# Peptides against a protein of PDB entry 2AUS, part 18

Target 1, 323 residues: chain A of PDB entry 2AUS
Amino acid sequence: ADIKREVIVKDDKAETNPKWGFPPDKRPIELHIQYGVINLDKPPGPTSHEVVAWIKRILNLEKAGHGGTLDPKVSGVLPVALERATRVVQALLPAGKEYVALMHLHGDVPEDKIRAVMKEFEGEIIQRPPLRSAVKRRLRTRKVYYIEILEIDGRDVLFRVGVEAGTYIRSLIHHIGLALGVGAHMAELRRTRSGPFKEDETLVTLHDLVDYYHFWKEDGIEEYIRKAIQPMEKAVEHLPKIWIKDSAVAAVAHGANLTVPGIVKLNAGIKKGDLVAIMTLKDELVALGKAMMSTQEMIERSKGIAVDVEKVFMPRDWYPKLW

## One batch from the design tools (peptide; made by RFdiffusion4, then SolubleMPNN)

Design b2_p25_8_s4 (from b2_p25_8, 18 letters changed)
Fold by OpenDDE base, seed 4:
Parts: C-alpha cells; structure tokens; sequence
Structure b2_p25_8_s4 (fold): chain B 323 residues (1-323), chain A 25 residues (1-25)
C-alpha cells in the first residue's frame, strides 16, 4: 500500500555535509550492486531459492536473499537483495502483497453471485498455514485489502487481490469456492506487487540480468545493470522513517541505539514496536530497528532511546565519528 | 494427457487475459 506518511520536522536548521556518505543515486556501480535490490520477474518453474542462486552466479555475488517466497509455479515480482543489502529483505517480509489470480470454479455460478461472494472476502479472513510452510500451523487472521474482479468467463474468474503478508491465495480461492457452493481451485497465480516493488520499468528477467552483466563486463556499459538494480533504500520505502543528524550517523552505524536528540525529522504514526528505517538527511539507509517510542513521544521527549537498532547496513566509515 | 492439455489451455488463457488487462490499464 502506498501509505503517504506525514513528515514531522523536529530540527528545521539541521544540514548535511555533501562530502559524507554515498546517496543512493551517487554510488559507484560496484557499491550500488553491494547495496542493491533487484525487482525480479521470477519465471514459473524454479523455486525462489534456485532463482536467488542463479542471480548470485550471473552477477558473481557471495550473498543474496529474497523478499518473500513464491511457489515454483508462481511467477512475478520477487525482490532479491544483494550482498550487503541481503538482510533488507526483513523489511519486505511483513509488506503487503498483490496478486493476479485465475480461479477455476467446479460448477456454473451466476456472475452476480460470484461478484457478491468475492466482495464478502474483503477484510479479515481466518487461515491455516499449509503443511509445507515453515510457519507454525495455528489458525491466524489475515487481511484482504481489496479484491478486484478483472474478468469472468464461465467458470474462470480473473481477479486482482491485495493481501497482508503470508495470506495464502490458494486457501482464499478454496474458501471462495466453498462459499459459492460449487468449489474452486487456483489455476494460475502471478505476484504483481511486494511492498514497494511492483510491475513497472524496474522489473527485470533473469535473461535481462545476463545481458546487462555482459554489457558491463565485456563492453564497459554500466547503464543497463545500474538501472536493473535498485538501491536498498527502495526496499524500505513502505516503512516509517526517522531521519537523523550527521553527528548521530556514525554511532548508529557502530550499532548504538538511536536516541531522541539524534532525530531531525520523522514520519507520523510510528507506534512502539514498529519496524522503522533510520535514514540520513540524504535518504541513505543507516539501519533498521524497533521503535521504542511513538512519534508523539519522540517529539515531546528530550532524551531516551527512540529506536532499538536491530540491523545496521551503513559502513562505519561513511560518516565521521563526531562524539 | 488431457489434464496436461487443459492445464496449458488455462495457462494460455491466463497469459492472454493478463496481457489484455495490462494493455487497458
């Protein structure tokens, strides 16, 4: 979901030194790759892990990770975080997902009834994780944000669905089929969105990556591979952000918790316990952490731990130690 | 098999419908 978050400024006089850090748009190509995320169009057939292993081989990488498993038969948006950015996938795991699905009904149902029943599945649904899931098989609620019917053709229903992370579309379709009284199954599934990653100009295939890597290594043309890899900051666009002063960056990069005096600006609506991105004033990702205060507490308090820093991304030397 | 042919028919139909929808959006 494109949650526009208000930005609250605490220090309107805070400036940033242009000589410090590496803004996402100013990284040399090697550094851009080290802090990159690919918006991969995963083909049907391979597992998400096999595709990550292919990307590592194509791009000569030591580490990579994906922003949420797609089944072998499922195609579409698979964010793949590279090298030093690998752990940014933790920001994408809880992110909302969108799919286009083909549901096949096991009997004839009037179109009006299909539309009415599918609309009732918007909101909270009860699901049980499948046996193949690493998740404990307890009953859980999941939110369906929207269902958009694209086409109905006899027993075939093409629809778009926006869901909370870890919603099983196969299970949703099964329950829709039960509610329709005829039964149904998932014929096809494509993921069209994973948080900030969608089907847009940044979506690339495995073949594109082969070609673009070749153009860089053999022809010296970095433009294609640069465009094919998004900065790791893309993977946190959907998170609430806290922007910190230059003098706080090195401490956070060393693994120190963010204290209230380090905050220059922050998003509205942060709650205690939220995953937040700690950013520089140049929109560089310093760290991910857990909010220890609300936005309001971070505004009103003069001191205290604002964020428990869980994962540092920024190198310790990008900003000087100013303490 | 008849099941494999029907699966491929559904896949082809899905790709076509998805392509038409993307061209209209």
Amino acid sequence: as target 1 above (323 residues)
Amino acid sequence: SAAAAEEERRRALFRERLARYKALA
Scores: peptide ipSAE 0.024, ipTM 0.583, DockQ to the pose 0.868
Fold by OpenDDE base, seed 1:
Structure b2_p25_8_s4 (fold): chain B 323 residues (1-323), chain A 25 residues (1-25)
Amino acid sequence: as target 1 above (323 residues)
Amino acid sequence: SAAAAEEERRRALFRERLARYKALA
């Protein structure tokens, strides 16, 4: 998520009409909620689905979805996409995750050996999904991006770990315990990051949402509920972006594929098959789609399908039809 | 049970250590 992607300008003369669309920072409160994502601090105890159902009840919503399941006992960062933004969770499923875990060792191990062995688990690891997972129980590789030991206290090891989506921290801790020769188990787990969502000033509780909704509905104070909900564009910050002409926006909003002439600027390093965000020149999310060309092909070609549009978010009426 | 008391001890210790971590980050 923190990789600054280079922006390549294809059309430096492209202008945008300020009267069209609704930029993320300029949405009325009702529209902001309709295109919102909550950075929820999920409590331990409830399932991720129960928490989504509670948010729907608290905020009087018809639809919501979460950016990747946390187990009942696991707390922390759970992105919850609201109403018209619900489908943006697809962008968060493949995103990297960070956790803070407490590992309990089943025997005494010198601290130097703990540090050395845990460092060997940075990189590619082989995992088997647990029985409780809906995922097929085939062996698969997963990337551990980093392991940072925060504290060692006898048999208790507190550590931060960055991982590829669908890495099982419980399985990682089990294998670390085997490598240490004494065995280990996961005592506690908190998710501290899910793609662009982290533990920061945007992290809110279920209690915060109750209070902030009350302040809006009963007292007319919008500030708190506005701050508690991020624009849906936050949920795509980690994706490569393609910015399009105003004349192309309505066609894409109607489900047309993005063609090369519609591109104004794009991120470097897009590969064929990548999930990409199609944006307006006002940084509004139009759609998610699959890249049908690389960045280089989108620069060099004058025509062809650049993006196969899979999911439209923008309403059809925000921009005029100019074709 | 002794197992339940040990689980609660570990949870309390985790919450305390996590609070210290968040104050340093």
Scores: peptide ipSAE 0.021, ipTM 0.536, DockQ to the pose 0.823
Fold by OpenDDE base, seed 3:
Structure b2_p25_8_s4 (fold): chain B 323 residues (1-323), chain A 25 residues (1-25)
Amino acid sequence: as target 1 above (323 residues)
Amino acid sequence: SAAAAEEERRRALFRERLARYKALA
C-alpha cells in the first residue's frame, strides 16, 4: 500500500463531464452505503462471518463480505464491503497485512538472542497452513516485510510484523520459538493493517455502527454513518490503476474489456496478469480486471485488449453509451 | 483453572502494552 506508483499520462487533453457519474465524495447517503466499505475493529470472540452477519442486521443490508478472515480470538482491522461493493474484497485478499503480536516463550532467553533471531525471520519464510485452514496444506514461501520488537519483558515479546497475505503469525511464532531453542506460542494477536485499511480515524466498532445508524434513522443525522463508511474506492488504493476516457466508461460498465484507446493515464509497473483497478477521471471505480498488457505495451500500442474485465462495480447508467 | 488465569493475565498484559504502543505512535 505504501509504494508510491508513478502515473504515466497517455492523453493530457482528456476531460471529464462533471454531470456524469457519482464521485466518492458526492454520493447520497444510501448510494454511499451501497458502495461502501467499513474499516471495522473486529472484537475478539466472534468469527469474521458472524461479525459480517451482525453488520448486515445493524445496517439493514442484504449483502456484505469481509477483506480476509480473522480468527475468532483475533481482533482489529477487518474491512467489510457492503451491498454492491461486496466483491471489492477480492482486491483486499492479496493485500499485505500488519499485526501486533504477543509471543510467549516457553523458556528464558537473553534479550540480545531474541532480537538477533527475530531479525533473521525478516524476508522469505517457509510455512505450512494450520489444520483449521480451508487452504491446501502445501508448504509455501511467504514474505515477512519487517519485524519490529516493541517490548521484551522476560518471556513475553510484543512485536509488530508486516507480512504477505496468507502468512500465519501463529506459525511464524512457532518457528521463532524453535529457532530460540525453548519453543513459543502466540498469546495474543491484533491486525493493525489490511492493505489500505489501518488503525486510524476511520476505524469503527460494532457499537459505533449501532449508534451511528440510530442517529441517521431516528434523528436524521447522516454525518456519523457517512464518516463510518469509506467509499469502495478506498479498497483499491493499493492496486495499480488505469484511468479511462468518459467514452469508455459505459462499455466497461456493460462488461466489455478495456481496449488501449480508452486509456487516459495509468500506473507504471503493471505486468501482464496483474489485478488492476479501472477508474474514471473522477476516481470512481468502474471495474476490476486482469492486465493483458504491461504498462509499456499499453503506452506503445495503438490497439488491443489492455484489461480483461472480471468484475464490474459501476452501474450501467452512470455514464452515457457513446457507441 | 490455572490455564484460564494465565490466559487472562496475558490478555491484560497485551491490552496494556498495546495501549502504550498506540500512545507512542
Scores: peptide ipSAE 0.063, ipTM 0.688, DockQ to the pose 0.859
Fold by OpenDDE base, seed 5:
Structure b2_p25_8_s4 (fold): chain B 323 residues (1-323), chain A 25 residues (1-25)
Amino acid sequence: as target 1 above (323 residues)
Amino acid sequence: SAAAAEEERRRALFRERLARYKALA
C-alpha cells in the first residue's frame, strides 16, 4: 500500500467536465453508502460473517462483504464493503496485512536469542494452511515483510508483523517456537492493517455505527455516518491505477475493455496480468481489470486492449456516451 | 480453572500492551 507509484502522463491537455460523475468527496449520503467501505474494528468473539450480517442490519443494507476473514478470537481492521461496492473486496484479498501478536513461549529463552531467531523469520517462510481454511492444504511460501519486537516480558513476546496475504500468524508463531527449541503458541492477535485500511481516525466500532446511523435517521445529522464510511476508492489505493478520458468512461462503465487511446495517465510498473484500477480524472473508480499490457507498452502503443475489464463499479449514466 | 485465569491474565496484559502500543503510534 505504501509504494508511491510514479504517475506517467500521456495526455497533459486532457480535461474533465466537473458536471459528470460523483467524485468520492461529493456523493450524497445515500450514494456514499451505496459506494462505501467501513474500516471496522472487529471485536473478538463473532465471526467476520456475523459482523457483516450485523452491519447489514444496523445500516439497513441488502448486500455487504468483507476484505478478508478474521478468526472469531481475532480483533481489529476488517474492511466491510457495502451495497454496490461489495465486490471491491477482491482488491483487498491480495493486499498485505499487519498484525500485533502476543506469542507465549513454553520455556525460558534468553532475550537475545528470541530477537535473533525472530529476525530470521523475516523473508520467505514455508506454511501449511490450517484445516479450517478453504485453501488446499499444500505447502506454500509466504513473505514476512518485517517483524518488530515491541516488548519481551519473560515468556511473553509482543510483536508487530507485516505479512503477505494468507500468511498464518498462528503457524508463524508455532515455527518460531520450534526454532527457539521450547515451543510457542499465539496467545492474542489483532490485525492493525489490511492494505490501505489501518488503525486511524476512520476505524469504527459496531457501537459507533449504531449511534451514527441513529443520529442520521432520527436527528437528521449525516456527518457521523458520512465519516464512518469511506468511499470505495479507498479500497483500491494500493493498486496500480490508470486514469482515462471522460470520453472513455461510459464505454468502460458499459463493460467495454479499456483501449490505449482512452488512457490519460497511469502508474509506472504495471505488468501484464496485474490487477489495476481504472479511474476517472476525478479519481472515481470505474472498474477493476487485468492489465493486458505493461506500463511501457501502454505508453508506446497507439492502439490495442490495455485492460480486460473484470468488474464495473460505476453506474452507466454518470458519464455521457461520447462515441 | 487455573488455565482460564491464566488465559484472562494474558488477555488483560495484551489489552494493556496494545493500549501502550497505540499510544506510541
Scores: peptide ipSAE 0.040, ipTM 0.648, DockQ to the pose 0.807

## One batch from the design tools (peptide; made by RFdiffusion4, then SolubleMPNN)

Design b2_p28_4_s1
Fold by OpenDDE base, seed 2:
Structure b2_p28_4_s1 (fold): chain B 323 residues (1-323), chain A 28 residues (1-28)
Amino acid sequence: as target 1 above (323 residues)
Amino acid sequence: AEDEALLARIRELEAELAALKARLAARL
């Protein structure tokens, strides 16, 4: 999420009509909810699916989905995409995650050895998914991006860990404990980040959602519920982006593939096969798709399919059909 | 009645969350 991607401008004269679309900051409250994502502080106890069901009940929603399962006993950052935004979770599932974990060692280990061994778990690790996982129990590699030891108190090791999606912290702690020679278990786990969603002012509780929905429905005060719900565009901030002409928006919103002439600007470093966000010049999410060209090919070519459009989010009527 | 039971359950779970966050924050 923190990778500043260079923006390459292909058409510096491209303008956007201010009357078309609904920029993330200009959506009526009902529309904002329909295209919303909650940065939920999931309590320990319930499943991620139970919490999503509760949010649907609290906010009177037909559909919602979460940006990556937290185990029942795990608290913290659970992105919950609402209604028409429900499928934006596909952008979050592959996103990196951060946790704060408390590891309890089953024996005494010198601090220097703890630090040295935990550092060896930065990089590629081999994991086996737990029995409860829908993923086949095959050995697989996962990236540990960083391990930051926060505190060592005898047998208790508090650490921050950044990991690739689908890394099991419980399994990591088990392997660290084996490498230390004493064994270990996960005492506590909190997720502090899921892609662009982190512990910040946008983190809300289930209780906050109850109160804020009440203030809107009973008192007519929309400010709180508006702040509690992020625009769906936040859920794609970590993706490479392609910004398109107003004349291309309605075609993509109808499910047409993005062609090279529709591109106004794009991020550097797009590779063929990457998941990309197709944006308007007002930073509205039109669709997610698979890049069929690199950034360089999208610059150099005058024609061809740039993005295979896999999932449309924008309604067909927000922009006029100009083809 | 079902909404009241859900609210009561949310309050209980969020009290546990608050206690957990306080324990972690005292170590950070």
Scores: peptide ipSAE 0.342, ipTM 0.859, DockQ to the pose 0.865
Fold by OpenDDE base, seed 5:
Structure b2_p28_4_s1 (fold): chain B 323 residues (1-323), chain A 28 residues (1-28)
Amino acid sequence: as target 1 above (323 residues)
Amino acid sequence: AEDEALLARIRELEAELAALKARLAARL
């Protein structure tokens, strides 16, 4: 979300047919839900899987998935991808995350020492996954992008922290407490961001979803449930994008790899091996794939496989077969 | 009955969420 990516135009004469596809803001409500992502405010108590099961029940859905596990006691931003969008979570799992944490110190420490030691935890840290994690308990490095101390009240330290995906804040707090010499534990934790999803006007509760679904089904009012669900394209805003010709869309929607002649415009700084979003000229998500070329190679070459298509989202019939 | 029990549980959990958010906002 925060990385401004330059857009390089390869074909400035490429037009799109307004009759083809369903742009994110022009989907009928049923189709919007099938290609939706909820920015859920997860309450403390339930698992992320229980909350996803409840959303499926509330909205009468067959499939849903979450953009990254929150522990039962942790509240806040949980992206929940719906129905045909369920697999867009693969774009969110590796995304950076922000938390607000309350750390309780087990002894008295001067405020200047707290600030100095916490600043040393910005950058690369060594972590061991907790016992209850499905992740193999190997030592691994993780990035702490920033630590912002919000309040120090005696032994209680409230702070904001931006971290690489799969950084354990409980483990970070434990190591800060050891470095302070008194020990510490995590008293409270809230996730305030998961990639492009943050605390904003799109954040909704489970109760909001109950009410908004009722207003739609019983009263015929779709506006609330429409606003409560983001288009799946929101879940890829943090990825580098490649925009393709209308003539290439149906082939990619059938699972064909993207070739260089299909590219209209693309973000700068794509490297070989990057996860990229393939978009239409109407900003519809066609597929996720692995870049087989850099941005520079995609500009300079006239032919070849640009993207290995890993996951198609767009239906095969939204654009005509032009081959 | 199962939907009513789920709704009651959601209301309890979201009251706890609201109280937590209020405590965090009062410190910000």
Scores: peptide ipSAE 0.346, ipTM 0.861, DockQ to the pose 0.835
Fold by OpenDDE base, seed 4:
Structure b2_p28_4_s1 (fold): chain B 323 residues (1-323), chain A 28 residues (1-28)
Amino acid sequence: as target 1 above (323 residues)
Amino acid sequence: AEDEALLARIRELEAELAALKARLAARL
């Protein structure tokens, strides 16, 4: 999420009509909720599905979905996409994650050896999904982006770890314990990041949602519930973006593929097959899709399908049909 | 009654969450 992607401008004269669409900062509260994502601090105990069901009950919602399962005993950052934004979770499922973990060693190990062995687990690791996982139980590689040891207290090792989506920290700790020769288990686990969602001022509890919904419904105070819900565009901040002409928005909102002439600006480093966010010039999410061209091909070509549109989010009527 | 039971359960779970966060922060 923190990688500033270069923006390449194809059409520096492209303007946007301020009367069209609903920019993320200008949505009425009901519309903001319909296109919202909560950065929830999931408590330990409940499943991610139970917590999503509770949010739907608390906020009187028909639909919601989570940005990647946390185990029952795992706390922390659970993005919950609401209503019309529910399918934005497809952008978050493949996103990198960060955790703080407490590893308990089953024997005494010198601190220097702990540090050295844990450093060897940065990079590619081989994992097998747990039995409870809906993922095919084949051996697979996963990336560990970094391991930062925070504290070593005898047999207790507190560490921060950045990982590829679907890396099992419990399995990582088991393998670290084997490499140390004494064995280890995961004592505590908290997720501190899921793609663009982290522990920041946007992190809210279930209790906060109860109170903030009450303040809105009973007292007419929208401010708290508005701050507690992020715009769905937050959930795509980590993706490469393509910004399109106002004249292309309605066609994409009807499910048409994005063609090269519709592109105003785009991020560098898009590859064929990448998940990309199609944005308006007002930074509204129109759709998610699969890149059919690289950034370079989208610059050099005058025509062709740039993005195969997989999921539309924008209503069909926010922008006029200009075809 | 179901809402009160849910609220009570949320409060208990979030007290455990707060205690966990405090234990993790005290080790930093």
Scores: peptide ipSAE 0.337, ipTM 0.856, DockQ to the pose 0.844
Fold by OpenDDE base, seed 3:
Structure b2_p28_4_s1 (fold): chain B 323 residues (1-323), chain A 28 residues (1-28)
Amino acid sequence: as target 1 above (323 residues)
Amino acid sequence: AEDEALLARIRELEAELAALKARLAARL
């Protein structure tokens, strides 16, 4: 997720009209909410769907969706995309996740052995999804990017773990316990990261949302609710980006595929089939789509379909039709 | 009445969240 992607400029003279669009930092509060994502601190107990229903009630919203299910007992980072941004959560589904987990061992194990065995679980692991998973119970490989042991207190092991999307920490802990020879279970689990969303100053509670909505509606104070809601563009920060000419924006906003002449700049390392974010020169999200060319092909070619546009977010009227 | 019940439920759940975060932070 944290790979700084090089930006290749194809047209260094491309300018943007300041009168067109609504940059993420300049949206009126109602428009900011319509294109918003909340970095929610989900409490343990409720389902992710119940919490989304509560947010819709608290903020008087028609639509919302979450960026990847947390189990009822799991707390922490749950991105909740609002209204017109609801479909942006699909960019977060494949994103890496981080957790802090408390593992309880069913027997005594020397600390050095715990550390050695847990380090062997960095890399590729074979998992079977749990019975209650919406995913078919097929054996599958998943990546563990890192394991950081935070504390060992007798039979209790606190650790941070970075994982590929859809890695089951409960199953990881079970396999670690088997490898240690004593068995183990997951005592506590908190998600500390979901792609670009982490435990930072943007993390808010359900109570914060209640208070901040009240301050806006009753007291006319927008500052708190504005700060509590991130622009939808944050939900695509981890994706490769393609920035387009002002003249191409309205066509893409109408669902036309992005053609090579519309490209101003793009990230390096785009492959055919990658999910990409199509951006304006003001860093506004126009659409998500599937790359039909590599970065190199988009540079070398003068024509052709660069991106198959799957999901438009930008309204059709933010930029003028120039066709 | 339904909003008050939701607020009460949120407060209970966030007390549990705060306690969990405190237990995790005390081990860091």
Scores: peptide ipSAE 0.338, ipTM 0.857, DockQ to the pose 0.863

